# Ledger of designs, part 32: peptides against a protein of PDB entry 3J47

Target 1, 121 residues: chain A of PDB entry 3J47
Amino acid sequence: IRLTNQLKSLKGLQSKLKDVVEYLDKVINKELPINHTILGKLQDVFNLLPNLGTPDDDEIDVENHDRINISNNLQKALTVKTNDELMVIYISNLVRSIIAFDDLIENKIQNKKIQEQRVKD
Target 2, 69 residues: chain B of PDB entry 3J47
Amino acid sequence: YEEKEESNLAATKSMVKIAEQYSKRIEEEKELTEEELKTRYVGRQDPKKHLSETADETLENNIVSVLTA

## One batch from the design tools (peptide; aimed at target 1 E22)

Design b2_p21_6_s2 (made by RFdiffusion4, then SolubleMPNN; from b2_p21_6, 11 letters changed)
Fold by OpenDDE base, seed 2:
Structure b2_p21_6_s2 (fold): chain B 121 residues (1-121), chain C 69 residues (1-69), chain A 21 residues (1-21)
Amino acid sequence: as target 1 above (121 residues)
Amino acid sequence: as target 2 above (69 residues)
Amino acid sequence: KLKEILEKLKKAIEEYDKLIS
């Protein structure tokens, strides 16, 4: 469910971005007037996005190194953090899987013992 | 889309908590394994089932944590 | 076989703890 929601959100963002690009192309071609309200909202969204390209501003808050890949330098740091988190989750899943297998094996052994007892009766 | 965005934000906040919870979950998984070992000696199926269920829950939480990352 | 699985689990947990630390 969560992954599906994330994927849907990403697809929605991608679609919206495509629509904006198409709109901008139409404006450049003088086919449609500029919708200032949409552009303003888009600009606000871009301003909220981590700076994709400019390395210069030092205030890369160390906190962003730990979060999901958002964009460029900050995105690279976030990518590393995301990779580390994914590794942790992977290991955790492996551990849970192993525990589940241990339980299954034990259940199988118990079932076998019960069957052997029934055959002796 | 908005609901998913909110879910992703909540997931990100949860990831920080997940790191702390992960250590705790590992310990819980260990306890479950010990309970399974004890259950093998005691021959009670119920504790073993509970351990398996807890391990599954821990796995599910880890998967959710990965999906949130 | 079960003991081997348990040992693998323990090792995986230890490796995870080392990675988190």
Scores: peptide ipSAE 0.478, ipTM 0.856, DockQ to the pose 0.011; fails the geometry check
OpenDDE base, seeds 1, 3, 4, 5: peptide ipSAE 0.461, 0.451, 0.470, 0.458; ipTM 0.852, 0.850, 0.859, 0.846; seeds 1, 3, 4, 5 fail the geometry check

Design b2_p21_6_s3 (made by RFdiffusion4, then SolubleMPNN; from b2_p21_6, 9 letters changed)
Fold by OpenDDE base, seed 2:
Structure b2_p21_6_s3 (fold): chain B 121 residues (1-121), chain C 69 residues (1-69), chain A 21 residues (1-21)
Amino acid sequence: as target 1 above (121 residues)
Amino acid sequence: as target 2 above (69 residues)
Amino acid sequence: ELQELLEKLKQAIEEYDKLLE
């Protein structure tokens, strides 16, 4: 469910970006007037996107940098955070798997003992 | 799209909570393992099953956390 | 053998916790 939602969101963003590009191309070709409202909203979205290109501004909230692979420097930090989170999840899954295996082994041992007892009876 | 964005935001908040919950889940998993050890010693199937179920739930939560990350 | 697996799991968890710190 979560992955599907993320994928849908990403697809929606991609579609919107494509629409914007198409709109910009039409404006450049003088086929359509510039919709200032859409452009303004896009600019706001771009401004909310982590600054892809400018390394220097200190106030890059380190916390947002770690999670979402949005843009290069901030995106790199976000990529690192994502990798760390994925590692945690991976280890957690391994731990759960090991516990599950331990339980399965114990169940098999018990079942074997029960079968041996039944054969002796 | 808005629902997914909200889900992603919730996922992000959940990831922080997941880190905390992960430590707690590890402890819960250890407790389950201890219960399995105790169940192995006591020979009671019920505690072992409960431990296995809790371990499975912990694993599932970790998988969900990874998927959210 | 099961105890050994449990120990390996515990070690993996501890290593993970250390990586999270």
Scores: peptide ipSAE 0.462, ipTM 0.855, DockQ to the pose 0.011; fails the geometry check
OpenDDE base, seeds 1, 3, 4, 5: peptide ipSAE 0.433, 0.456, 0.444, 0.421; ipTM 0.842, 0.850, 0.854, 0.837; seeds 1, 3, 4, 5 fail the geometry check

Design b2_p21_6_s4 (made by RFdiffusion4, then SolubleMPNN; from b2_p21_6, 11 letters changed)
Fold by OpenDDE base, seed 5:
Structure b2_p21_6_s4 (fold): chain B 121 residues (1-121), chain C 69 residues (1-69), chain A 21 residues (1-21)
Amino acid sequence: as target 1 above (121 residues)
Amino acid sequence: as target 2 above (69 residues)
Amino acid sequence: DLEELLKKLKEAIEKYDELLK
């Protein structure tokens, strides 16, 4: 139950971040609707790939006009920041799940020892 | 534009604060796990249960903080 | 199994602290 709720919450945060980025893209790209689609796709890629620790492949050298590069760099920076935050949340939830699992195992071992003592008695 | 920038700055500051709180909670969780390990040697069930409950509460608070961010 | 899980937990916490820094 708790893990399922955490996962649902994470998905909700992801969706909200997506909406914020989409809104920012709409504000920046008033002149070119094509850039909104690219930014949306980039956001989707970053949302799907929390491990964008390899900046190597997404250096799309878009040789396009200085303003477009600045806008794309800002959006990329915001997307990276969002991904880092999502990764931190994910790792936190994973750590918590491991701790809860360790406690469950310890409880199971204790219960087994109690049962073994009762059988000797 | 300025209002949006201010909102983004406030959100960023809130994220930094959440990260600091998270680091502190992780340390508390480590302490609980160490106490559980110690309690495993002493054979006392009560300290382990209390540690587990505290870890669960810390977990819940972190989840709520993430949901609120 | 529990000891290995505790080790994995410690490693995950350390990685988290490195990312925060």
Scores: peptide ipSAE 0.395, ipTM 0.818, DockQ to the pose 0.015
OpenDDE base, seeds 1, 2, 3, 4: peptide ipSAE 0.436, 0.462, 0.419, 0.459; ipTM 0.840, 0.853, 0.838, 0.856; seeds 1, 2, 3, 4 fail the geometry check

Design b2_p21_7_s1 (made by RFdiffusion4, then SolubleMPNN; its pose is not in this set)
Fold by OpenDDE base, seed 2:
Structure b2_p21_7_s1 (fold): chain B 121 residues (1-121), chain C 69 residues (1-69), chain A 21 residues (1-21)
Amino acid sequence: as target 1 above (121 residues)
Amino acid sequence: as target 2 above (69 residues)
Amino acid sequence: EIEELLKKIQELLEKIKKLLE
């Protein structure tokens, strides 16, 4: 469910970006007037996107760097954090799998003992 | 889209909580393994089943956490 | 911490293997 929602959101963003590109191309070609409202909202979105290009501004809130692969430097830090989180999740899954296997083994051992007892009876 | 964005934001908040919960889950998993060891020693099926179920729940939560990450 | 967890996981796997033998 979560992955599907993320994928849907990403697809929606991609579609919207495509629409914006198409709109910009039409404006460049003088086919349509610039919709200032859409452009303003797009600018706001870009401003909310971690700055892709400027390494120098110190107020890179380190906290946002870790999570979302949005933009290059901030995106790189976010990628690293995402990788770390994925690694933790992977390890946790491994641990759970091991526990589940331990239980399965114990169940098999018990079942074998029960069968051996039944054969002796 | 908005619902997914909200879900991603919630997921992001959950990730921080998941990091904390991860440490706790690892400990819970260790406890479960210890209970399995104890259950092997005691020979009671019920504690082992509960441990297995808890381990599975912990795994599922970790998977959900990864999917949220 | 992660490395220690990995070691513990490996130890558990070895225990499981011994039980399967």
Scores: peptide ipSAE 0.422, ipTM 0.848, DockQ to the pose 0.008; fails the geometry check
OpenDDE base, seeds 1, 3, 4, 5: peptide ipSAE 0.412, 0.403, 0.419, 0.406; ipTM 0.839, 0.838, 0.848, 0.833; seeds 1, 3, 4, 5 fail the geometry check

Design b2_p21_7_s2 (made by RFdiffusion4, then SolubleMPNN; its pose is not in this set)
Fold by OpenDDE base, seed 4:
Structure b2_p21_7_s2 (fold): chain B 121 residues (1-121), chain C 69 residues (1-69), chain A 21 residues (1-21)
Amino acid sequence: as target 1 above (121 residues)
Amino acid sequence: as target 2 above (69 residues)
Amino acid sequence: DLKELLQKIKELQKLLEEKKK
């Protein structure tokens, strides 16, 4: 569910960016007047969302290397922090898995002991 | 789209918090392991079960963290 | 076996704490 929602948001953003590019191309070609409202909204989005570049224009923000990434383009800039976080999560998952496995083994051993006692009685 | 965007924003905020929560989760896992060890020596199944449950909860939280990353 | 696994878990926890510093 979460991954699907993230993918849908990314696709929506991609579509919107494509529409903006197409609009800008039409303005450059003098086919349409500059829509100040769309440009203003786009500028606001760019100011609020760190560099939603086109998928091809991965801008790297070096200052945010230690922060968790929301966007794939920002991910490259935040790759170090993201990798560290993922590593921590991975290690924690391994630890939990080991603990769960240990408990399963011990439960199995206890069950065997209980069965052996019942056979002796 | 909007619901997913909101979910992504929430996920991002969650990720910032994950680093802090992770340390707490590690401690919870450690407590579970100690209870399991105690249960093994004392022959009490209940503390061992509690330790296992805490470890499982810690694991689940880590999985959620990965899914939000 | 279980004791060894518990020890390994503790070691992993320590490594995680070291990475967080």
Scores: peptide ipSAE 0.468, ipTM 0.860, DockQ to the pose 0.009
OpenDDE base, seeds 1, 2, 3, 5: peptide ipSAE 0.391, 0.474, 0.442, 0.464; ipTM 0.836, 0.858, 0.850, 0.850; seeds 1, 2, 3, 5 fail the geometry check

Design b2_p21_7_s3 (made by RFdiffusion4, then SolubleMPNN; its pose is not in this set)
Fold by OpenDDE base, seed 2:
Structure b2_p21_7_s3 (fold): chain B 121 residues (1-121), chain C 69 residues (1-69), chain A 21 residues (1-21)
Amino acid sequence: as target 1 above (121 residues)
Amino acid sequence: as target 2 above (69 residues)
Amino acid sequence: DIEELLKKIQELLKKLEELKK
């Protein structure tokens, strides 16, 4: 469910970006007037996107480095954090799987003992 | 799309909580392992089942965390 | 803590293998 929702969101974003590109191309070709409201909203979205291109401004809020693979430098730090989080989750899943297997093995051993006792009776 | 964006935002908030919960989940997993050891020693099925269920829940939460990450 | 947990799990698996024999 979550992956499907994320994929749908990503597809929606991709479609919207494509529509924007198509709109910009039409404006460049003088086929349509510039919709200032759409452009303003896009600018706001781009401003909310981590700065893709400028490495230099120090006030890269370290807090946003952690989460989303958005864009290159901030995105690289975010990618590293995401990788670390994924690694932690992977290890945790592995540990849980091992515990579950241990319980299954113990249950099988107990079941075998019960069967052996029933055969002796 | 909006519901998914909200889900991603919730996922994002959940990731911070996941870091805290991860430490707690590790402790819960340790407790489960101890209960398994105790249950192996005591031979009681019920504690083992509860431990297994808690381990499974912890696993599921980790999977959800990975899916959120 | 994770490494210790892994060691505990490995020990449990080993005990289970011994019980299976």
Scores: peptide ipSAE 0.442, ipTM 0.850, DockQ to the pose 0.007
OpenDDE base, seeds 1, 3, 4, 5: peptide ipSAE 0.424, 0.437, 0.440, 0.420; ipTM 0.845, 0.843, 0.854, 0.835; seeds 1, 3, 4, 5 fail the geometry check

Design b2_p21_7_s4 (made by RFdiffusion4, then SolubleMPNN; its pose is not in this set)
Fold by OpenDDE base, seed 4:
Structure b2_p21_7_s4 (fold): chain B 121 residues (1-121), chain C 69 residues (1-69), chain A 21 residues (1-21)
Amino acid sequence: as target 1 above (121 residues)
Amino acid sequence: as target 2 above (69 residues)
Amino acid sequence: EIQELLEKIQELLKKLEELKK
């Protein structure tokens, strides 16, 4: 469910960005007048988006060394934290899988003992 | 779209706390493993079942954390 | 800490394998 919602949101954003690019191309070609209200909202969205360009090295280091955050430029330093968190999650999943495997082995042993008893009866 | 975006934002915020919760989940797994060992020697099936259930819950929480991430 | 938990899990798996024999 969560992944599906994230994917749907990403697809919606992609479609909206495509519409904006198409609109901007029409404005550049003088086919349509500039809608200042739409442009202002787009600028606000871009300003809220983590800068996907080359962030100057200095802003990356300080704030997010310990935080798993998914956003691209600040996300480069954050990618290290994200990788660490993903590694922890991976190890935890592995541990849970091992425990579940142990339980399956025990269940198999019990089932075998029950079957052997039924053959003796 | 907006509802899913809000859900993703909430998930991202929850992911920041996953590192702290992970240590607790590891301890829960350790406890389950000890109960399984005790059950194997004592012949008590109930502690072993409880260990398995707690391990499964810990795994599910880790998967949800990965999906949030 | 995580390594110690992994070792405990491995020990439990070994005990389960012994019970299967």
Scores: peptide ipSAE 0.434, ipTM 0.853, DockQ to the pose 0.007; fails the geometry check
OpenDDE base, seeds 1, 2, 3, 5: peptide ipSAE 0.419, 0.433, 0.426, 0.427; ipTM 0.846, 0.848, 0.844, 0.848; seeds 1, 2, 3, 5 fail the geometry check

Design b2_p21_8 (made by RFdiffusion4)
Pose (drawn by RFdiffusion4):
Structure b2_p21_8 (pose): chain A 91 residues (1-28, 36-48, 72-121), chain B 63 residues (1-40, 47-69), chain P 21 residues (1-21)
Amino acid sequence: IRLTNQLKSLKGLQSKLKDVVEYLDKVIHTILGKLQDVFNLNNLQKALTVKTNDELMVIYISNLVRSIIAFDDLIENKIQNKKIQEQRVKD
Amino acid sequence: YEEKEESNLAATKSMVKIAEQYSKRIEEEKELTEEELKTRPKKHLSETADETLENNIVSVLTA
Amino acid sequence: SEIEELLDEIEELLDEIEELL
């Protein structure tokens, strides 16, 4: 789902660029200003990425913890299944 | 495009706030362990732990 | 693959925009 959403966003840019190229050919405004702003707003993320890296580490650790909890419950389920099997054999 | 951006936007606004959500997910995780222990309720605890993990996963995907 | 293709097309179009400007 996230991927489909990202593609939609890139699609708009691709179509928008084509339009802009065609517009310029024809010329040979507000949209242009808006685009410029967006441009000014990965390069910048480079410095910002430094912080993001730290945060990514934290969210990785949280995921690991959750995985451990899930394993615990999984073990309990396995034990219950074994007990059920034993009971059936007895019967 | 908008629908997609909407989902991304929520992922961003959660990333700004995740320090509080992390502490609440930490607690929830612990709660699920407690429920399991009682069972040894167990199912409820397990569900809570799964939810906490899923929240962490969503946070990592957004990042 | 679709993302890569879009990115290539975006680069090409940006080059075209630069030439036109």

Design b2_p21_8_s1 (made by RFdiffusion4, then SolubleMPNN; from b2_p21_8 with E5K L7K D8K D15K E16K)
Fold by OpenDDE base, seed 2:
Structure b2_p21_8_s1 (fold): chain B 121 residues (1-121), chain C 69 residues (1-69), chain A 21 residues (1-21)
Amino acid sequence: as target 1 above (121 residues)
Amino acid sequence: as target 2 above (69 residues)
Amino acid sequence: SEIEKLKKEIEELLKKIEELL
């Protein structure tokens, strides 16, 4: 369900972005007047999007980029953060699994002891 | 689309909360392991069971976190 | 020129989305 929703959202964004590109092409070709409102919203979207294209500007707030897996270079830093989070989750799951196995082994040992006691009685 | 975006935002916020909870869960897991160790030594099944249950809950939460990530 | 820059940025975003799909 969650992955399907994410995929649907991404597809919707893709469609919207294609529409924007088509609109921009029409504006460039002077077929349509420049819609300042659409352009402004698009600029706002890009400003909210971590600068995907310019690798060099080191100073862009690393903190916001780490969370949003959106776009490639910032996406690399965000990918690193996502990878780190996934690693933490993986380690946590591993630790929980180990604990569960330890408990299982203990339960097995206890059950064996109970069976041995029942055979002696 | 908006519903999915809201779901993704909620998931992201949940991931941050999960990261904080993760540190706490690790501590809880250690406490449970200590209780299991104590239960192994004392032969008290009840503390061991509680530790195991808490470890399982911690594992389940981590799995849900992975699925959400 | 600013519109062209914005267009390029959008195209880059589209490409990234396509890579994720």
Scores: peptide ipSAE 0.414, ipTM 0.825, DockQ to the pose 0.115
OpenDDE base, seeds 1, 3, 4, 5: peptide ipSAE 0.406, 0.396, 0.426, 0.398; ipTM 0.821, 0.810, 0.831, 0.813; seeds 1, 3, 4, 5 fail the geometry check

Design b2_p21_8_s2 (made by RFdiffusion4, then SolubleMPNN; from b2_p21_8, 7 letters changed; failed a check: too like the target's own chain)
Amino acid sequence: EEKEKLLKEIQELLKKIEELL

Design b2_p21_8_s3 (made by RFdiffusion4, then SolubleMPNN; from b2_p21_8, 6 letters changed)
Fold by OpenDDE base, seed 1:
Structure b2_p21_8_s3 (fold): chain B 121 residues (1-121), chain C 69 residues (1-69), chain A 21 residues (1-21)
Amino acid sequence: as target 1 above (121 residues)
Amino acid sequence: as target 2 above (69 residues)
Amino acid sequence: SEKEELLKEIKELLEKIEKLL
């Protein structure tokens, strides 16, 4: 069930991404005006898409025209915010893993001490 | 698709709340680590076990948060 | 910068674990 729902969501996202690419191509070709509502929805989709990329891919060259730059800057800002949230989650997982390892090490040390005491007895 | 969008919106709101809770959990984990260090010096095993269990619970919650994000 | 600080803290914790091994 969960995997099936994830696959369905992925297929839906893929279809929407294709529609967005087609729309962006039409905008680049000046066949259609930039629809701000579509860009807002795309931003929402990008905010919902965990940037699986390391935050170092910050080089979205801001060189495109002022209005595209505002949308890209907002997308970038929202992406940065999402990346920051993902980084916090990742760091939290790492910290928890480290604490768990520390506990395992302590348990091993304690077990070793108990075994050494048993050998002395 | 609409149900998933609503679920994603709820998940996003939950992620913001999780981020706030996570900052608190990190602090709690640090406190537990200090208690483990103190317990290591005092030789009492009980606080160390409790710290380990709390760290594991925090890790599980982070994994669930990652799976939900 | 904050991310780098968090990475440094994680590295320090890893180094502490390595010393305990």
Scores: peptide ipSAE 0.358, ipTM 0.837, DockQ to the pose 0.013
OpenDDE base, seeds 2, 3, 4, 5: peptide ipSAE 0.385, 0.412, 0.372, 0.357; ipTM 0.845, 0.841, 0.844, 0.830; seeds 2, 3, 4, 5 fail the geometry check

Design b2_p21_8_s4 (made by RFdiffusion4, then SolubleMPNN; from b2_p21_8 with L7K D8K D15K E16K)
Fold by OpenDDE base, seed 2:
Structure b2_p21_8_s4 (fold): chain B 121 residues (1-121), chain C 69 residues (1-69), chain A 21 residues (1-21)
Amino acid sequence: as target 1 above (121 residues)
Amino acid sequence: as target 2 above (69 residues)
Amino acid sequence: SEIEELKKEIEELLKKIEELL
């Protein structure tokens, strides 16, 4: 369900972006007037998008880039953050599994002791 | 699309909360392991069971976090 | 020129989305 929703959202974004590109092409070709509102919204979207293109500017707030897996260079830093989060989750799951196994072993030992006591009685 | 975006945003916020909770969960897991160890020594089944249950809940939360990530 | 730059940026975003799909 979650992956399907993410995929649907991504497809919707892709479709919208294609529509914007088509609109921009029509504006460039002077077929349509420049819609300042659409352009402004698009600029806002790009400003909210981590700068995908310029690798060099070190100062862009690393914090916002770590969360949003959106775009390649920032996506690399975000990918690193995502990888770190996934690693933490993996380690946590491993630890929980170990604890669960330890409890299982203990339960088996206890059950064996109970059976041995029942056979002696 | 909006519902999915909202779900993704909620998931991301949940991941941050999960990271904070993760540190707490690790501590809870340690406490549970200590209780299990104590229960092994004392023969008290109840503390061990509680520790195991808390460990399982912690594991489940981690799995949900992985699925959300 | 600014519109062309914006267009290029959108195209880059599209390409990234396509890579993720």
Scores: peptide ipSAE 0.415, ipTM 0.825, DockQ to the pose 0.114
OpenDDE base, seeds 1, 3, 4, 5: peptide ipSAE 0.409, 0.401, 0.427, 0.400; ipTM 0.821, 0.811, 0.831, 0.813; seeds 1, 3, 4, 5 fail the geometry check

## One batch from the design tools (peptide; aimed at target 1 D44 L78, target 2 L9 T12)

Design b2_p22_1 (made by RFdiffusion4; failed a check: too like the target's own chain)
Pose (drawn by RFdiffusion4):
Structure b2_p22_1 (pose): chain A 91 residues (1-28, 36-48, 72-121), chain B 63 residues (1-40, 47-69), chain P 22 residues (1-22)
Amino acid sequence: IRLTNQLKSLKGLQSKLKDVVEYLDKVIHTILGKLQDVFNLNNLQKALTVKTNDELMVIYISNLVRSIIAFDDLIENKIQNKKIQEQRVKD
Amino acid sequence: YEEKEESNLAATKSMVKIAEQYSKRIEEEKELTEEELKTRPKKHLSETADETLENNIVSVLTA
Amino acid sequence: ELYEEKLELELEAEEKLLEILE
C-alpha cells in the first residue's frame, strides 16, 4: 500500500515535468514558483539524515523487543498444542 | 496522489511524536507479558504485545 | 531539532506538491 502511494506521488512529478517541458517549448507561472519552493525544500536530508539514523536505531530496537514478545507467546502456544496431542493419545 | 500523501502525512506526524508513543508501547508490551504470565488473559496479553510490535514496524516503515 | 525540521520540510514539500498537482 505504501509503495502504491509513493508511485502515485512520483507519477504526478513525471507527468508534471512533461507538462512543464511542453509548456516551455510553447512559450519559446504560479506552478513554476511552487516547483522552485519544493526544490529548495535528499540533499538537505543528508545532514538531517544524521539524526534520522539515531531515531532509526531506536525504532529497530523496539521492533526487536516486539519480536521477542511474539516469540514468547509462540512458545506458549506450542506447549499448549503438545499438551492437547498428549491428551488425544491418552484417549 | 492525495490519498497516498495523507497516509504518508500521518506517518510523518507520528514520527515527530514517537517518543511518547514509544513509552506507551513499552508499557503495553509489558502488559501483554503480564497477561501471558497469568494464563501460565494470556491471549489478551499476547494481542497487546503484537500490537506494540506492529506499531514499531509501522514507525520503521515510515522512517 | 534537526529531525523535526526534516519532517516539517517534508510536510511543506508535500503541501506544495499537492498545490502543484491541483

Design b2_p22_1_s1 (made by RFdiffusion4, then SolubleMPNN; from b2_p22_1, 12 letters changed)
Fold by OpenDDE base, seed 3:
Structure b2_p22_1_s1 (fold): chain B 121 residues (1-121), chain C 69 residues (1-69), chain A 22 residues (1-22)
Amino acid sequence: as target 1 above (121 residues)
Amino acid sequence: as target 2 above (69 residues)
Amino acid sequence: DLLKEQLELTEKATQLLREILS
């Protein structure tokens, strides 16, 4: 469900971007007048996007943007954060698995003891 | 799209919470392991069970975190 | 013998958990 929602959102964004590009092309070709409302919204979106291609990726608050597939450069920083999170999750799962394994071993030992006791009786 | 965005935002917040809870979960897991160890030495079944349950809960939370990430 | 083995496994698991937390 969550993945599907993310995919849907991404598809929606892609479609919108395509529409914007098409609109811009038409404006450039003088086929349509500039729609100021659309341009304003696009500009707002662009301003919210991380600066693509600025080499100084270092100063942007990488922390907040780490989770959103921000534009390629900021995306690298975000990828690092994601990697760290995944690592933590992996370790946590491993720990849980170990604990579960310990419990299984204990259960097995107990069962064996019970069986041995039954044989003695 | 808005629903998905909201879901993603919630997931992100959950990840932050998971990071905070991770330390706690690790500690809880450790406590369970110690209890299990003690139970093994003492031969008391109940402490071991409790440790196992805590470990399982910790595992479940981690899985949820992975799914949210 | 099985009890000893189980105990050892539990100890190892505990150690691994500590390592993960560190």
Scores: peptide ipSAE 0.413, ipTM 0.839, DockQ to the pose 0.014; fails the geometry check
OpenDDE base, seeds 1, 2, 4, 5: peptide ipSAE 0.396, 0.404, 0.407, 0.389; ipTM 0.829, 0.844, 0.834, 0.829; seeds 1, 2, 4, 5 fail the geometry check

Design b2_p22_1_s2 (made by RFdiffusion4, then SolubleMPNN; from b2_p22_1, 12 letters changed)
Fold by OpenDDE base, seed 1:
Structure b2_p22_1_s2 (fold): chain B 121 residues (1-121), chain C 69 residues (1-69), chain A 22 residues (1-22)
Amino acid sequence: as target 1 above (121 residues)
Amino acid sequence: as target 2 above (69 residues)
Amino acid sequence: DDLNKQLELNLKASELLREILS
């Protein structure tokens, strides 16, 4: 049950990550506008990191064009970083799920072998 | 600008460190899974179970670490 | 046989994940 739930969660995360990556690629290629929601969430995750030393968004005067560009660049950098982190997290979760799945497969194989042996006896 | 650059650099370094730690943990998990698989082929089920459990614990710790970071 | 195949697929997936993390 726990492993199955973890696997499901991991699959969900993987799907979400894939969507984010696809969106980011489209944005990079100027095929789609920047998804502010995804970017914002990524930024939030980044901002929650204790050691990022990122200046508070409140200090950035958005009215200044140069500051806007700086903010955008920072956001972009943070987004990339967050994406990488999310990717790592996703991969880790996938690996865990795979291991859990492998264990399940092994258990099934063992059970099958036991059943076959019982039939043979 | 300089402060921002420094902050970005620090953040990047932190992320690299986290990624490295994650990679290491993943490798450890993989090794455990491989050992379990080998044990399975030999027909020794008990060691395989232990390996699987260890792998799961390792993965869980990695997830917690990533979430905390 | 199917279970073995699934295990192999899982191993491959793990390898791919490692590659992505590298």
Scores: peptide ipSAE 0.465, ipTM 0.833, DockQ to the pose 0.022
OpenDDE base, seeds 2, 3, 4, 5: peptide ipSAE 0.450, 0.458, 0.467, 0.433; ipTM 0.840, 0.843, 0.837, 0.834; seeds 2, 3, 4, 5 fail the geometry check

